# Peptides against a protein of PDB entry 6EJA, part 13

Target 1, 276 residues: chain A of PDB entry 6EJA
Amino acid sequence: VEYMPANPVRIAFVLVVHGRASRQLQRMFKAIYHKDHFYYIHVDKRSNYLHRQVLQVSRQYSNVRVTPWRMATIWGGASLLSTYLQSMRDLLEMTDWPWDFFINLSAADYPIRTNDQLVAFLSRYRDMNFLKSHGRDNARFIRKQGLDRLFLECDAHMWRLGDRRIPEGIAVDGGSDWFLLNRRFVEYVTFSTDDLVTKMKQFYSYTLLPAESFFHTVLENSPHCDTMVDNNLRITNWNRKLGCKCQYKHIVDWCGCSPNDFKPQDFHRFQQTARP

## One batch from the design tools (peptide; aimed at target 1 R160)

Design b1_p11_8_s2 (made by RFdiffusion4, then SolubleMPNN; from b1_p11_8, 5 letters changed)
Fold by OpenDDE base, seed 2:
Structure b1_p11_8_s2 (fold): chain B 276 residues (1-276), chain A 11 residues (1-11)
Amino acid sequence: as target 1 above (276 residues)
Amino acid sequence: ALAEEARARRV
């Protein structure tokens, strides 16, 4: 029997979705939906069909909302970070949604715990932030991620403009762009005017795959650095044979790997992965 | 996601 905390945390799930795969989104939504949590969904500006479908869902559930603003996003684009940052601000301004944790999700990455297990765990560690690091050589990570390169998102493309320097005195880190952040840290990222947050927002506005590194770097260099846990409590459907074909070269001046959306036959992996 | 360096495109 799972322990039931007296004051269970409530989670704001943020979904950034695009395309026409409404059934896949519906499947994921049903898998993660709970009446005590909150769901904030951003639909790509170009995905009008999906937007109509998501709006219909939001009208059926009081704890589901759709962003009134919509961005055109691309794989690896800096605008993805902007989407998260704006959604964080929105969620902080929603006084009727008392959430404790911010969790982003996609069809390619699922929480490895059941809802009850996840809530119990986060309720015990409500002051911590969960970000998974790359777990390899940091210099190699910087090179492979292109963090020392300047990118500009324009006209649905990530243009590589040249080289750049990492700001002095900053310890760069990163890894997974799937994270669990507590409300306190989200407040800091959203409203702080210190040099760290200001400089990093500027730096990452010209960064490829910014969500894989921004929150890690900000957290580790902030007064909240002692709250980091190197685990995102996720299982990602990685298949490098399918996801590492440099398939994004047409939209990004960089080669990358991406995880694959979970299919029903992939769910057995949840039982094979140890849960924290 | 893992990334690799590619040829630069000029704006």
Scores: peptide ipSAE 0.031, ipTM 0.707, DockQ to the pose 0.090
OpenDDE base, seeds 1, 3, 4, 5: peptide ipSAE 0.028, 0.033, 0.030, 0.030; ipTM 0.675, 0.718, 0.670, 0.698; seeds 1, 3, 5 fail the geometry check

Design b1_p11_8_s3 (made by RFdiffusion4, then SolubleMPNN; from b1_p11_8, 6 letters changed)
Fold by OpenDDE base, seed 5:
Structure b1_p11_8_s3 (fold): chain B 276 residues (1-276), chain A 11 residues (1-11)
Amino acid sequence: as target 1 above (276 residues)
Amino acid sequence: SLAEAARAARE
């Protein structure tokens, strides 16, 4: 079946970049750039050279903007969620950018489909939100994710302060920190003053790796819960040998795995990957 | 995600 959307969705791509990922960012940008989409780039506060480079790009393309604010984010830090939430607010306030979907990207993941395929798919399912769940025992997920622990981001470190309880009546979910969210849900997350959003924002401000479960949890417990699709339509470069050695112990009072950056030689995997 | 990778490593 070939679907040709009469009103194709427009995507706001949000890129959170840091360090010396100039080449990776350039490759990513070239791969995803389209004149009909929008690109909002946050550069880590500590990455000034990269920031200058990104600013140069933004001056060349009318649909590319750089966040005027910059955060110093760390692995697993709660500030990453703040970055996404603030970028969402910014994008909603950009009346000249009529985007329909919010998609976050890093150098470690790519959309599985071509632009045309992605647009066609999202245009067909424009009322849905795409978040990939862990697909395992939820209690185990909570424990291993540290959701029952209280963390504080301070001095470029995530300090584990103690235990905490998940708010009563909330069904926690999560898995991937890569998501495709429709504008309506982003509006809800950004502007709702209901008890769910308020409590979850507070809860996740002291959460390790908050982006991996915040949107899942909010969505599934919200009036928008029926829009959940357990798929993020992405390929991520994983190599346990490289990414699972507790290399972030100096940053976080917790251990986890990290995806690996894509290299040119990894490109063949994109062509071989089918959507789940 | 990082959590997914961690989970996979434990299985």
Scores: peptide ipSAE 0.024, ipTM 0.555, DockQ to the pose 0.032
OpenDDE base, seeds 1, 2, 3, 4: peptide ipSAE 0.011, 0.020, 0.017, 0.013; ipTM 0.592, 0.601, 0.585, 0.600

Design b1_p11_8_s4 (made by RFdiffusion4, then SolubleMPNN; from b1_p11_8, 7 letters changed)
Fold by OpenDDE base, seed 1:
Structure b1_p11_8_s4 (fold): chain B 276 residues (1-276), chain A 11 residues (1-11)
Amino acid sequence: as target 1 above (276 residues)
Amino acid sequence: SLAELAKALRV
C-alpha cells in the first residue's frame, strides 16, 4: 500500500525555459501538472514567441504564473542563479501560494515517477533539502568548475577576468544544478543578512555555472547544514527517458544529474550521505 | 563543468 501523507507537501515548480522548447515544455507541463502544486515560469528575455505561449497557459490555470521580469540568460551564466534567487523571492512574497518545496525544472525535464510518489516522499522528509554533491575530490571539483576563477557575464558571454580565492572558512561544495529545497531554507537564502549568505551571493555573482554550487555551499555552511541530503532525486523523479547523460549539451546540461537510481525506499542511503 | 560548458558553447 502506497503511503498517503495526512498533510501532503505542496511544490513550487520553477521552470526556466528558453528557445524553441514549446513542444517539450507543453509535454512536460502536462506530465507534471497538478492542482495542488504551483508553477512559476521564467521565459528567457529573447524568447518572445515562447513567452506568449506560456502566458496563454498561465491564463488557463490559477496555479500557473509567469515571471513579470525576464532575464537574458546564457548556458552556464551567472544570470541563471539570479533567476532562481529572484524567483524564490517572488514565491515567498506570494502569500496565496503556500508551497513547501522549491523544485527547479527545464523544458527538457520529464517525470519518471508519479506525483503521488514524489509527494509521499517529500512529505515524509519535509524538513530536508536535497542536493547532489559531486562526491569526488573537492579541489579537483573547484578547478573543473572554475570556482577559483572570476567570471563576468556580459554581452551573452562569460568573460574570465582572472583568478580568485575561495573565501576563508567556507567549505565549497557542489554537483548537480537540480535541487529540491524546502521553504525554510529558501527563506534563509532569500532574507538572511548574515555574512555567509551575503558573501556567497556576491561570490557567485561572478561564478560560472553558479547553480551547481551556490546552494550546496550555502547550505553546508549554514545553520541548516544538518538538513542536507546528498541526493537531488532527479534520476528517479525528474529526468529524460534517455537518462542523465551529457548528450544534450546543446540544449540542456544533463551532466549534473545524479548518477544513481534512487527510490523512496532508498532513503537510508540518503541519510548516510547527509552532511551535518 | 567548465570543460563541458566550453564544449557546449562551441556547438
Scores: peptide ipSAE 0.023, ipTM 0.622, DockQ to the pose 0.062
OpenDDE base, seeds 2, 3, 4, 5: peptide ipSAE 0.020, 0.022, 0.021, 0.023; ipTM 0.651, 0.634, 0.647, 0.642

## One batch from the design tools (peptide; aimed at target 1 H134 W254)

Design b1_p12_1 (made by RFdiffusion4)
Pose (drawn by RFdiffusion4):
Structure b1_p12_1 (pose): chain A 276 residues (1-276), chain P 12 residues (1-12)
Amino acid sequence: as target 1 above (276 residues)
Amino acid sequence: SDYEYPIHGGEL
């Protein structure tokens, strides 16, 4: 990531944010901002204070826009995938924004390498998609995810309605819902009317935590399957002893886990050279 | 280990 690319990638950052931490969001935005990238910010419908603050930012910079539509993106909700898919369509239709990669971030994310290094890395691997699979037993993943269960999002709640079959003829996979996707793959997901994309959009409209498997499943079974890199370029601070307390039991008909917040003792982790 | 996704979740 030390070289200087002659044709650097321009990145569309999609920020899906909620809550009250506007100053922290502004600090992270400062760290990732470059005049040649693009920023498309979705603010949870329920976070009006944060939305007003985001509007000030979008009014200041030409390469920053806010989604005019806003969803209540509850934990594990089917609406998160709807949010990504609509943002991808919007971004592809913005012809004045010639972006090469799609990167999703939350208000709790932070960069651990400089923009120069990120651009250099992605410029070398511009035809690749970066998704992290669970890599363990797949039947256990399907069960623990509830992928063989039917869910419906209404009234800001995920209702478990019953069982369903895993469709035949495709491999189902999943893992992290943080990723980096190239423009070619995003176009395929958005505009393709082939059997795979159409049926997976229907299947995942009624799925818990859809973003943790929809893009994996579509990519691995699509003509772009040979572009997958099993690495999302993220460090996620999982600690199961603390983060799996079924804390979302009142929002979803299921038990879930979330990553822990980093502390000072974790700083050495951001310097690992093992994987990008 | 920093780059692993742990399988988790379950019914109520």

Design b1_p12_1_s1 (made by RFdiffusion4, then SolubleMPNN; from b1_p12_1, 5 letters changed)
Fold by OpenDDE base, seed 1:
Structure b1_p12_1_s1 (fold): chain B 276 residues (1-276), chain A 12 residues (1-12)
Amino acid sequence: as target 1 above (276 residues)
Amino acid sequence: DDYDVPITGGDL
C-alpha cells in the first residue's frame, strides 16, 4: 500500500468510446473506478446502444456522467480534439467536481500504476503536465503526421485539401494522444485568449490526428512550458508491424497506425515501465 | 522499439 498524501489529487477521467466496445469499457471502468475520482464519458453519436449502456452506468454512480452532446468521431478526425476541448470546458464548469487532473484513456491504453500509486505520484507532482513526445526527428514527425497539410473533416471523412505552413514562431511537438494534464493548464487551454491558444485552436481544427500534438505544442510554447514532463504514465502496444497497415485510408486521405490489443505476453512491459 | 514511438501518422 502506497503512502497517501494529506491532500490527494482527484482525477477527472475522460473516456471517448464508440462501437461495440461495451465489454472493453466495462473492464476499463472496473479497473480505474474509484469513489474519489470523476468519470466523464463521451459516446460516439452513432453508437446508440453503447450510449444507452453507459447512461445506465452513469445513473448508478454519482461521480460518473455522460456528455449530453455527442459527436460523430472518426479516426484521425479533428473532431476528437473538439471532443476533448468541450469535455474540458464542461468539467471546468462542474463546480461540484473538484478535480485536479484531466486524464484520457482508451481500451488499448493502460495505466501503469495502481490508483494509490497514481494518486500519490500526481499529488507530489500536481503542478506538472505529463505528455509523451515522439522523441525523434521533428521534421520527420511533421511530415509523417501531415502537420504541413490542410485537412477538412466533412461527411465522416478527413479530406486533404492542400499544403499549409506551420505558424511562425511556434515550436511544434507531439507524440502520444494520451496525456495527464493538471487543472491549471486545462483552464489555460480552455479560457485563454492569448494569440497562442487562439491560433493553435484554429490551426488544429484543420489538422489530422490533432490530439497527438495540440497539447504538446500549446504547452511548450506557453507560459506553462516548464511544467512539461515527457511521460504519460501508461503503455500502449505500438507494434507497428501489426498496426500500421494504412487501414484508415477509406476514412482519411492519409495513412496511419493503430495500437494493438495487449496479449498476455505483453504484460511484462507494464512492470518494466518506470516513473518520470 | 515500437513502444517508444507513440505516434500514429504516416504519409500516403
Scores: peptide ipSAE 0.077, ipTM 0.742, DockQ to the pose 0.551
OpenDDE base, seeds 2, 3, 4, 5: peptide ipSAE 0.069, 0.041, 0.037, 0.050; ipTM 0.730, 0.715, 0.704, 0.716; seed 4 fails the geometry check

Design b1_p12_1_s2 (made by RFdiffusion4, then SolubleMPNN; from b1_p12_1, 5 letters changed)
Fold by OpenDDE base, seed 4:
Structure b1_p12_1_s2 (fold): chain B 276 residues (1-276), chain A 12 residues (1-12)
Amino acid sequence: as target 1 above (276 residues)
Amino acid sequence: DLYEVPITGGDL
């Protein structure tokens, strides 16, 4: 029997999807859909067929919306962060959607809890933010992520323009680009005009894989730093042997790894056990 | 429930 909170949190799920993930998206959506939550779906600008499909879904459910704007995102592109930031703003402006947590998902990641478990957990820790750090040497992380390099997203490519310095006084952190953020922190990120948020938005607009570091870094250097929990409550199908082949050189001036798609048969176990 | 998360980035 799972604990049922008196004031259960409501979740805004943000899905950033592209055409190649149609099957995975369907599985993900079916797995995470609940009437009490909200689903905001961004479909890549190039994925028109998927967009039409998602629009059809959105018309069937009042708590499912599709972004009226669409970006052409690329692997590692700064535009991914822009997508999240804009979606956050949109969600905050949707007064009819009283969400408490922001959760991003892709076809490659699944929550490790059932809805009831997730809601119970987040309701208990509604003031916390869940960001999973890399758990390695930070200097290595910076190098591997290219945080000390300047990138420009242009013409569907991430161009490496040169070297840069990390702003002084900023403790950089990062890891998983999948996170659970409470509304308060999302509000801070979205509307704060302080030096931290302003500088970091600028900095990360020229950053490769920005979502893997931006929110971590902002949170840890913000007045909300004490709300960080080093856990993202999800599993990712990582297989470095298969996923780390520098397969994105054609679109970015960098190498990286990618998670593997989950198989349908794997999904059922995700709700019961956390990945060690 | 804590585990090390692989990072995406890699040196070129």
Scores: peptide ipSAE 0.051, ipTM 0.711, DockQ to the pose 0.548
OpenDDE base, seeds 1, 2, 3, 5: peptide ipSAE 0.027, 0.033, 0.036, 0.048; ipTM 0.684, 0.714, 0.702, 0.726; seed 2 fails the geometry check

Design b1_p12_1_s3 (made by RFdiffusion4, then SolubleMPNN; from b1_p12_1, 5 letters changed)
Fold by OpenDDE base, seed 1:
Structure b1_p12_1_s3 (fold): chain B 276 residues (1-276), chain A 12 residues (1-12)
Amino acid sequence: as target 1 above (276 residues)
Amino acid sequence: DDYEVEITGGDL
């Protein structure tokens, strides 16, 4: 039996979905749904069938909403960060949804803890932010992520325009694009007008795979830097043999890997696996 | 214990 906190945190789950994976979405939703949490779903602008399906779900549950705006996103596109940032703003403006944590999810990434365990853990550490760092040489990370390259998202393609420098005085970091952010930090990212947030939003609007680095970098260079925990409490179905074939060259002037989606038979791992 | 995270990006 898990400890029941006196003031349990409430989570805003943000789902960014595309294609025709309605069945997968339904399975994931069923697995993570709880009446005390909130679910905000963005459906790719091009995925009209999926959008209709998600709207049906949102009408059945008062704590499920769909973004009224829709972005056309691509793998590695800067627009993914825009989607998260706009979702954060929307969620902060929803006064009837008193959430404490922001958590993004996909079919390829899942929390390693049960809902009760997750809530208990986050309730104990409600002042912390959970971002997993790459844990390697930072210079190598910058090179592999193309952070020293300027990208432009246009016509469903990430165009590499040239080289750029990392902003002076900024310590760049990154890793997993799946994170758990407390409301206070989300408020800072959304509403701060300081030089850090302003410059980083501009910098990352021309960045490949921005979600893997933006929040790490902003947090570590911000007054909230002491709230970082190097753990995202996730399990990711990585299979480099299948996912690292530079398969996105047709849409991005860069190479990368993709994790595999979880299958129903993989769900047993969520209950048995714990990260050190 | 901390462990390394597999990152998405890779060189061309």
Scores: peptide ipSAE 0.102, ipTM 0.741, DockQ to the pose 0.508
OpenDDE base, seeds 2, 3, 4, 5: peptide ipSAE 0.094, 0.084, 0.053, 0.071; ipTM 0.730, 0.731, 0.702, 0.719

Design b1_p12_1_s4 (made by RFdiffusion4, then SolubleMPNN; from b1_p12_1, 4 letters changed)
Fold by OpenDDE base, seed 2:
Structure b1_p12_1_s4 (fold): chain B 276 residues (1-276), chain A 12 residues (1-12)
Amino acid sequence: as target 1 above (276 residues)
Amino acid sequence: DDYEVPITGGDL
C-alpha cells in the first residue's frame, strides 16, 4: 500500500537530448510519462532530425513542450548549465504548468521508484532538495573536477585557460549532475540577485562539468542550505572500468568519465537502492 | 562502490 498524498506534487521533467537516440528517448519517455507531470525537452542545436521527432511528440501531449531555443552543447561544457538555467526560467514563466519539482533525466540515470512512490515521497518532502554529493575529499574533488581551473567553451571545445581561485567564503561541493530541486529553490536560483547566486553563475560560466557542482554549491551556501538531502533518488551506472577512459580529451582540455547506459539485465539493481 | 560515487572529472 502506497501513501496517497492529498496534494501530490507535480514534476517538471527536463530532458536534454542530442544525437540520434530517438528510440532510447522514446522508451525513456514512455517509462516516465504521466499526465500529471510536465516534460520540457531541449534538443541540441545540431540534432535537427531528433528535434523534428521530439516536436512531433510534443504536439501529441499537452504537457510536453520543446524549448524554442536550442544550444549546441559539448561534454563537460558550461553551456549545459546554461541550458538548465534557461529551462528553469522558462518553466517558472509557464504559469499554466504548476510544477513543484524540477528533475533532469537521462537514459543512464533512472529513478529508483515508481511514479507513485516518487510522488508520494516528494509530496512528503516537498520542501527538500535532493542532490547526491561525491562523498569524498573535497580538495580531491576540486582537483579532479578542475574547479580551480578556468575553462572557456568556444568552438565546440572546452579550453583550459589557466588557474583560478575558488571564491572566498564559498564551500564547494558537488557530485551527480542529476538532481531533484523544489520549485522554491529553483526560483531562488533563477531570480535571486544576491551575491552568492550572482557570483556562482559567473564562476560556473567558466567551469568544466558545471552541473555536477553548481547546484550543490549554491544550495549549501544559500539560505536554503538546510533543505539539502544527499540523495538524488536515482541509480546511475558509474562503472568506472567502462566509463573512465578519458574519452573526451579531444573536446575538453581535461579528463573525465561518463556513466553507462543500463541494460535490461541491470534493472535488478533498482530494487536494491534505498530512499534517503 | 562505483555506483555510489557520482564523480566525473579527472585531472590530466
Scores: peptide ipSAE 0.105, ipTM 0.755, DockQ to the pose 0.572
OpenDDE base, seeds 1, 3, 4, 5: peptide ipSAE 0.054, 0.035, 0.049, 0.031; ipTM 0.734, 0.711, 0.711, 0.663; seed 5 fails the geometry check

Design b1_p12_2 (made by RFdiffusion4)
Pose (drawn by RFdiffusion4):
Structure b1_p12_2 (pose): chain A 276 residues (1-276), chain P 12 residues (1-12)
Amino acid sequence: as target 1 above (276 residues)
Amino acid sequence: QEFEGWLGRGPL
């Protein structure tokens, strides 16, 4: 990531944010901002204070826009995939924004490498998609995810309605819902009317944590399957002993886990050279 | 890094 690219990638950052931490969001935005990238910010419908603060930012910079539509993106809600898919359509239709990669971030994410290094890395691998699979037993993943269960999002709640079959003829996969996708794959997901994309959009409209498997499943079974890199370029601070308390039991008809917050003792982890 | 966000899940 040390070289200087002659044709650097321009990145569309989609920030899906909620809560009250506007100053922290502004600090992270400062760290990732470059005049040649684009920023499209979705603020949870329930976070009006944060939305007003985000509007000030978008009014200041030409390469920053806010989604005019806003969803209540509850934990594990089917609406998160709807949010990504609509944002991808919006971004593809913005012809004045010639972006090459799609990167999703939350208000709790931070960069651990400089923008120069990120651009250099992605410029070399511009035809690749970066998704992290669970890599372990797939039947256990399907069960633990509840992918063989039917869910419905209404009234800001995920209702478990019953069982359903895993469709035949495709491999089902999943893992992290944080990723980097290139423009070509985003176009395929958005505009393709082939059997895979159409049916997966229907299947995942009634799925818990849809973003943790929709893009994996579509990519692995699509004509772009040979572009997958099993690495999302993220460090996620999972600690199961603390983060799996079924804490979202009142929002979803299921038990879930979330990553822990980093502490000072974790700083050495951001310097690992094992994987990008 | 390995994805572990699923290992502790399940029904109520």

Design b1_p12_2_s1 (made by RFdiffusion4, then SolubleMPNN; from b1_p12_2, 5 letters changed)
Fold by OpenDDE base, seed 1:
Structure b1_p12_2_s1 (fold): chain B 276 residues (1-276), chain A 12 residues (1-12)
Amino acid sequence: as target 1 above (276 residues)
Amino acid sequence: EEYEGHDGRGDL
């Protein structure tokens, strides 16, 4: 039994789902659902069947909502960041949902802690932000991510338009696009009008897989930089042997890797533990 | 040797 904090944090889980992944979503939902947390689900604009299924779930639970707006998203698209940013704004405007942390999830990742462990840990470190860095040479990271390239999302494709320079005075970082952000930092990202946030939103609107780097870069260059923890408290199902076959070259003008969805046989990996 | 990011390349 884990220690129960006096003022336990409440989590807003944001799920971005598409296609016909109803079974995977249901499995994930059952694994992470708790009455004290909040669940905000975006369904791709083109996934109408899935949308109907998710709406049915949202009607059964008062702490589950579906975005009234829907975007057409593609793998690697800059619109994914827009989806997160808009969902953050929505969640901040929901005065009846007093959440303390923002956590994004998919079937390709899973929390390494039980709910009680996660809540206890986050309650102890509620002023911190958990973003896992790439763990490589930064110059190599920039090249491999294509951060020095300009992309345009148009007609369900990420077009590479040319080269670009990293903004001067900005320390670029990134890694996992799965993170745990405290409400204070989400408020900053959502409502700040400073030069950093403004320029980074512009820069990353033309970036491939922007969520892997946007929040890292903004945080580390912001007044909140001292809240950075290089850990996302989750397992990502990286199997690069399977996931690095350039599967999305028809969608993006880049050859990248993707994680794999967890399968029931992979659940033994959840026994792994990590500390920030 | 685990690392994060899509870790791609520009050559298509």
Scores: peptide ipSAE 0.366, ipTM 0.874, DockQ to the pose 0.519
OpenDDE base, seeds 2, 3, 4, 5: peptide ipSAE 0.328, 0.336, 0.064, 0.291; ipTM 0.858, 0.859, 0.772, 0.849; seed 4 fails the geometry check

Design b1_p12_2_s2 (made by RFdiffusion4, then SolubleMPNN; from b1_p12_2, 6 letters changed)
Fold by OpenDDE base, seed 1:
Structure b1_p12_2_s2 (fold): chain B 276 residues (1-276), chain A 12 residues (1-12)
Amino acid sequence: as target 1 above (276 residues)
Amino acid sequence: ERYEGHDGRGDL
């Protein structure tokens, strides 16, 4: 029997979806849905069929909403960070949704704990932020991520314009673009006008896959730096043999790896994964 | 050994 917290945290799940994979989304939704949490779904501007399907779901559940705005997103695009930041602002303005944590999910990423375990854990550590770092040499990370390169998202392409310098006095970090952020830090990122947040938003608007390092970097250089936990409490379906074939060279002027969507046959891995 | 990030290459 697991411990039941007296004041359980409530989670805002943010889903950024595209294409026509309605069945996959439905499976994931069924796996993560709980009446005490909130679900905010952004559907790519070009995915009208999926948008209609998601709207139908949102009409059936009071704790499911769809973004009234829609962006045309691309793999690796800076617009993904914009999507998260705008969704954070929206969620903070929803006074009828008292969420405590922001969690982003995709079909390639699942929580490693049951809902009860996750809620119990986050309720115990509600003042912490969970971001998984790369775990390697930071200089190598910067080079491999292309953080020292300037990118421009335009015409559904990430154009590499040239080299750039990392801002002075900033300790850059990053890793997974799947994170668990508490409401307080989300408020800071959304509403702070300090030099750190302002400069980082500008810097990462020209960054490839910005969500992999934006929140890490902002957190670790902020007054909230002591809330960092190097774990994202989830399983990502990494298969580098399949995911590192430079699949997105036609979209971005860079070669990167991507995780694969979980399939029903992959779910056995949940039992084999060590839990934090 | 798990490595997070897209772990890209710019030499292409």
Scores: peptide ipSAE 0.322, ipTM 0.864, DockQ to the pose 0.495
OpenDDE base, seeds 2, 3, 4, 5: peptide ipSAE 0.306, 0.226, 0.180, 0.291; ipTM 0.861, 0.841, 0.828, 0.857; seed 4 fails the geometry check

Design b1_p12_2_s3 (made by RFdiffusion4, then SolubleMPNN; from b1_p12_2, 4 letters changed)
Fold by OpenDDE base, seed 5:
Structure b1_p12_2_s3 (fold): chain B 276 residues (1-276), chain A 12 residues (1-12)
Amino acid sequence: as target 1 above (276 residues)
Amino acid sequence: EEYEGHDGRGPL
């Protein structure tokens, strides 16, 4: 349903970019840019050329900023969650950016709706959080994700150190690491000192692919649990044949899968799929 | 299924 909201939500888009993905970034930026939204871009510490390019963009648009801090992240690394958490804190401290939703983006994942549709939808459901769950056996998910294993990110590698227990009383969930979180929940995650947030931040600092599970788990076990919607309003470029070759075993002590960046040939998918 | 990432994951 699309309507013209009286108080349209404003979105903080967070982009985590690395390498030489300038063209992909430009395509994505052009596709999602709007003057009423905000864009906070983290460039990998090792990607200096890309950083300079992104800085140039940020100087041209008042609603585009680049993180003054930069992390060296790896696929599946716990540092990705740290990047999101720090960016959330930064965004909350930006009093001149009155955003209502936090949305992370990549070249492998795009919103399924136009800006107007997305804004209309989120404006109607501004109190909800949108995370897509795996939708299968949870025990299997835990095993496959390695959530019962302890990982340490060190020297650009995710080392598997051993086994660990899932904290008692916690309902673990997860799925897509592409989500739409409302400001209220982001505030909770950022500033809460309760046992849940504290323990989960610690737990997920030693977790493989933490962004796929942290926010789901925190939300579902929090006072905000009733705000969860099992839909991230995304189209993700999953290609199991290409993305599940255990190609990251040199980076992580685990066999993993990853979606692929959209290519111009793949954009027809946006017109072929529709989600509520 | 939109999310397929964990199906091919596991110990090395």
Scores: peptide ipSAE 0.321, ipTM 0.873, DockQ to the pose 0.762
OpenDDE base, seeds 1, 2, 3, 4: peptide ipSAE 0.260, 0.031, 0.263, 0.107; ipTM 0.826, 0.716, 0.829, 0.789; seed 4 fails the geometry check

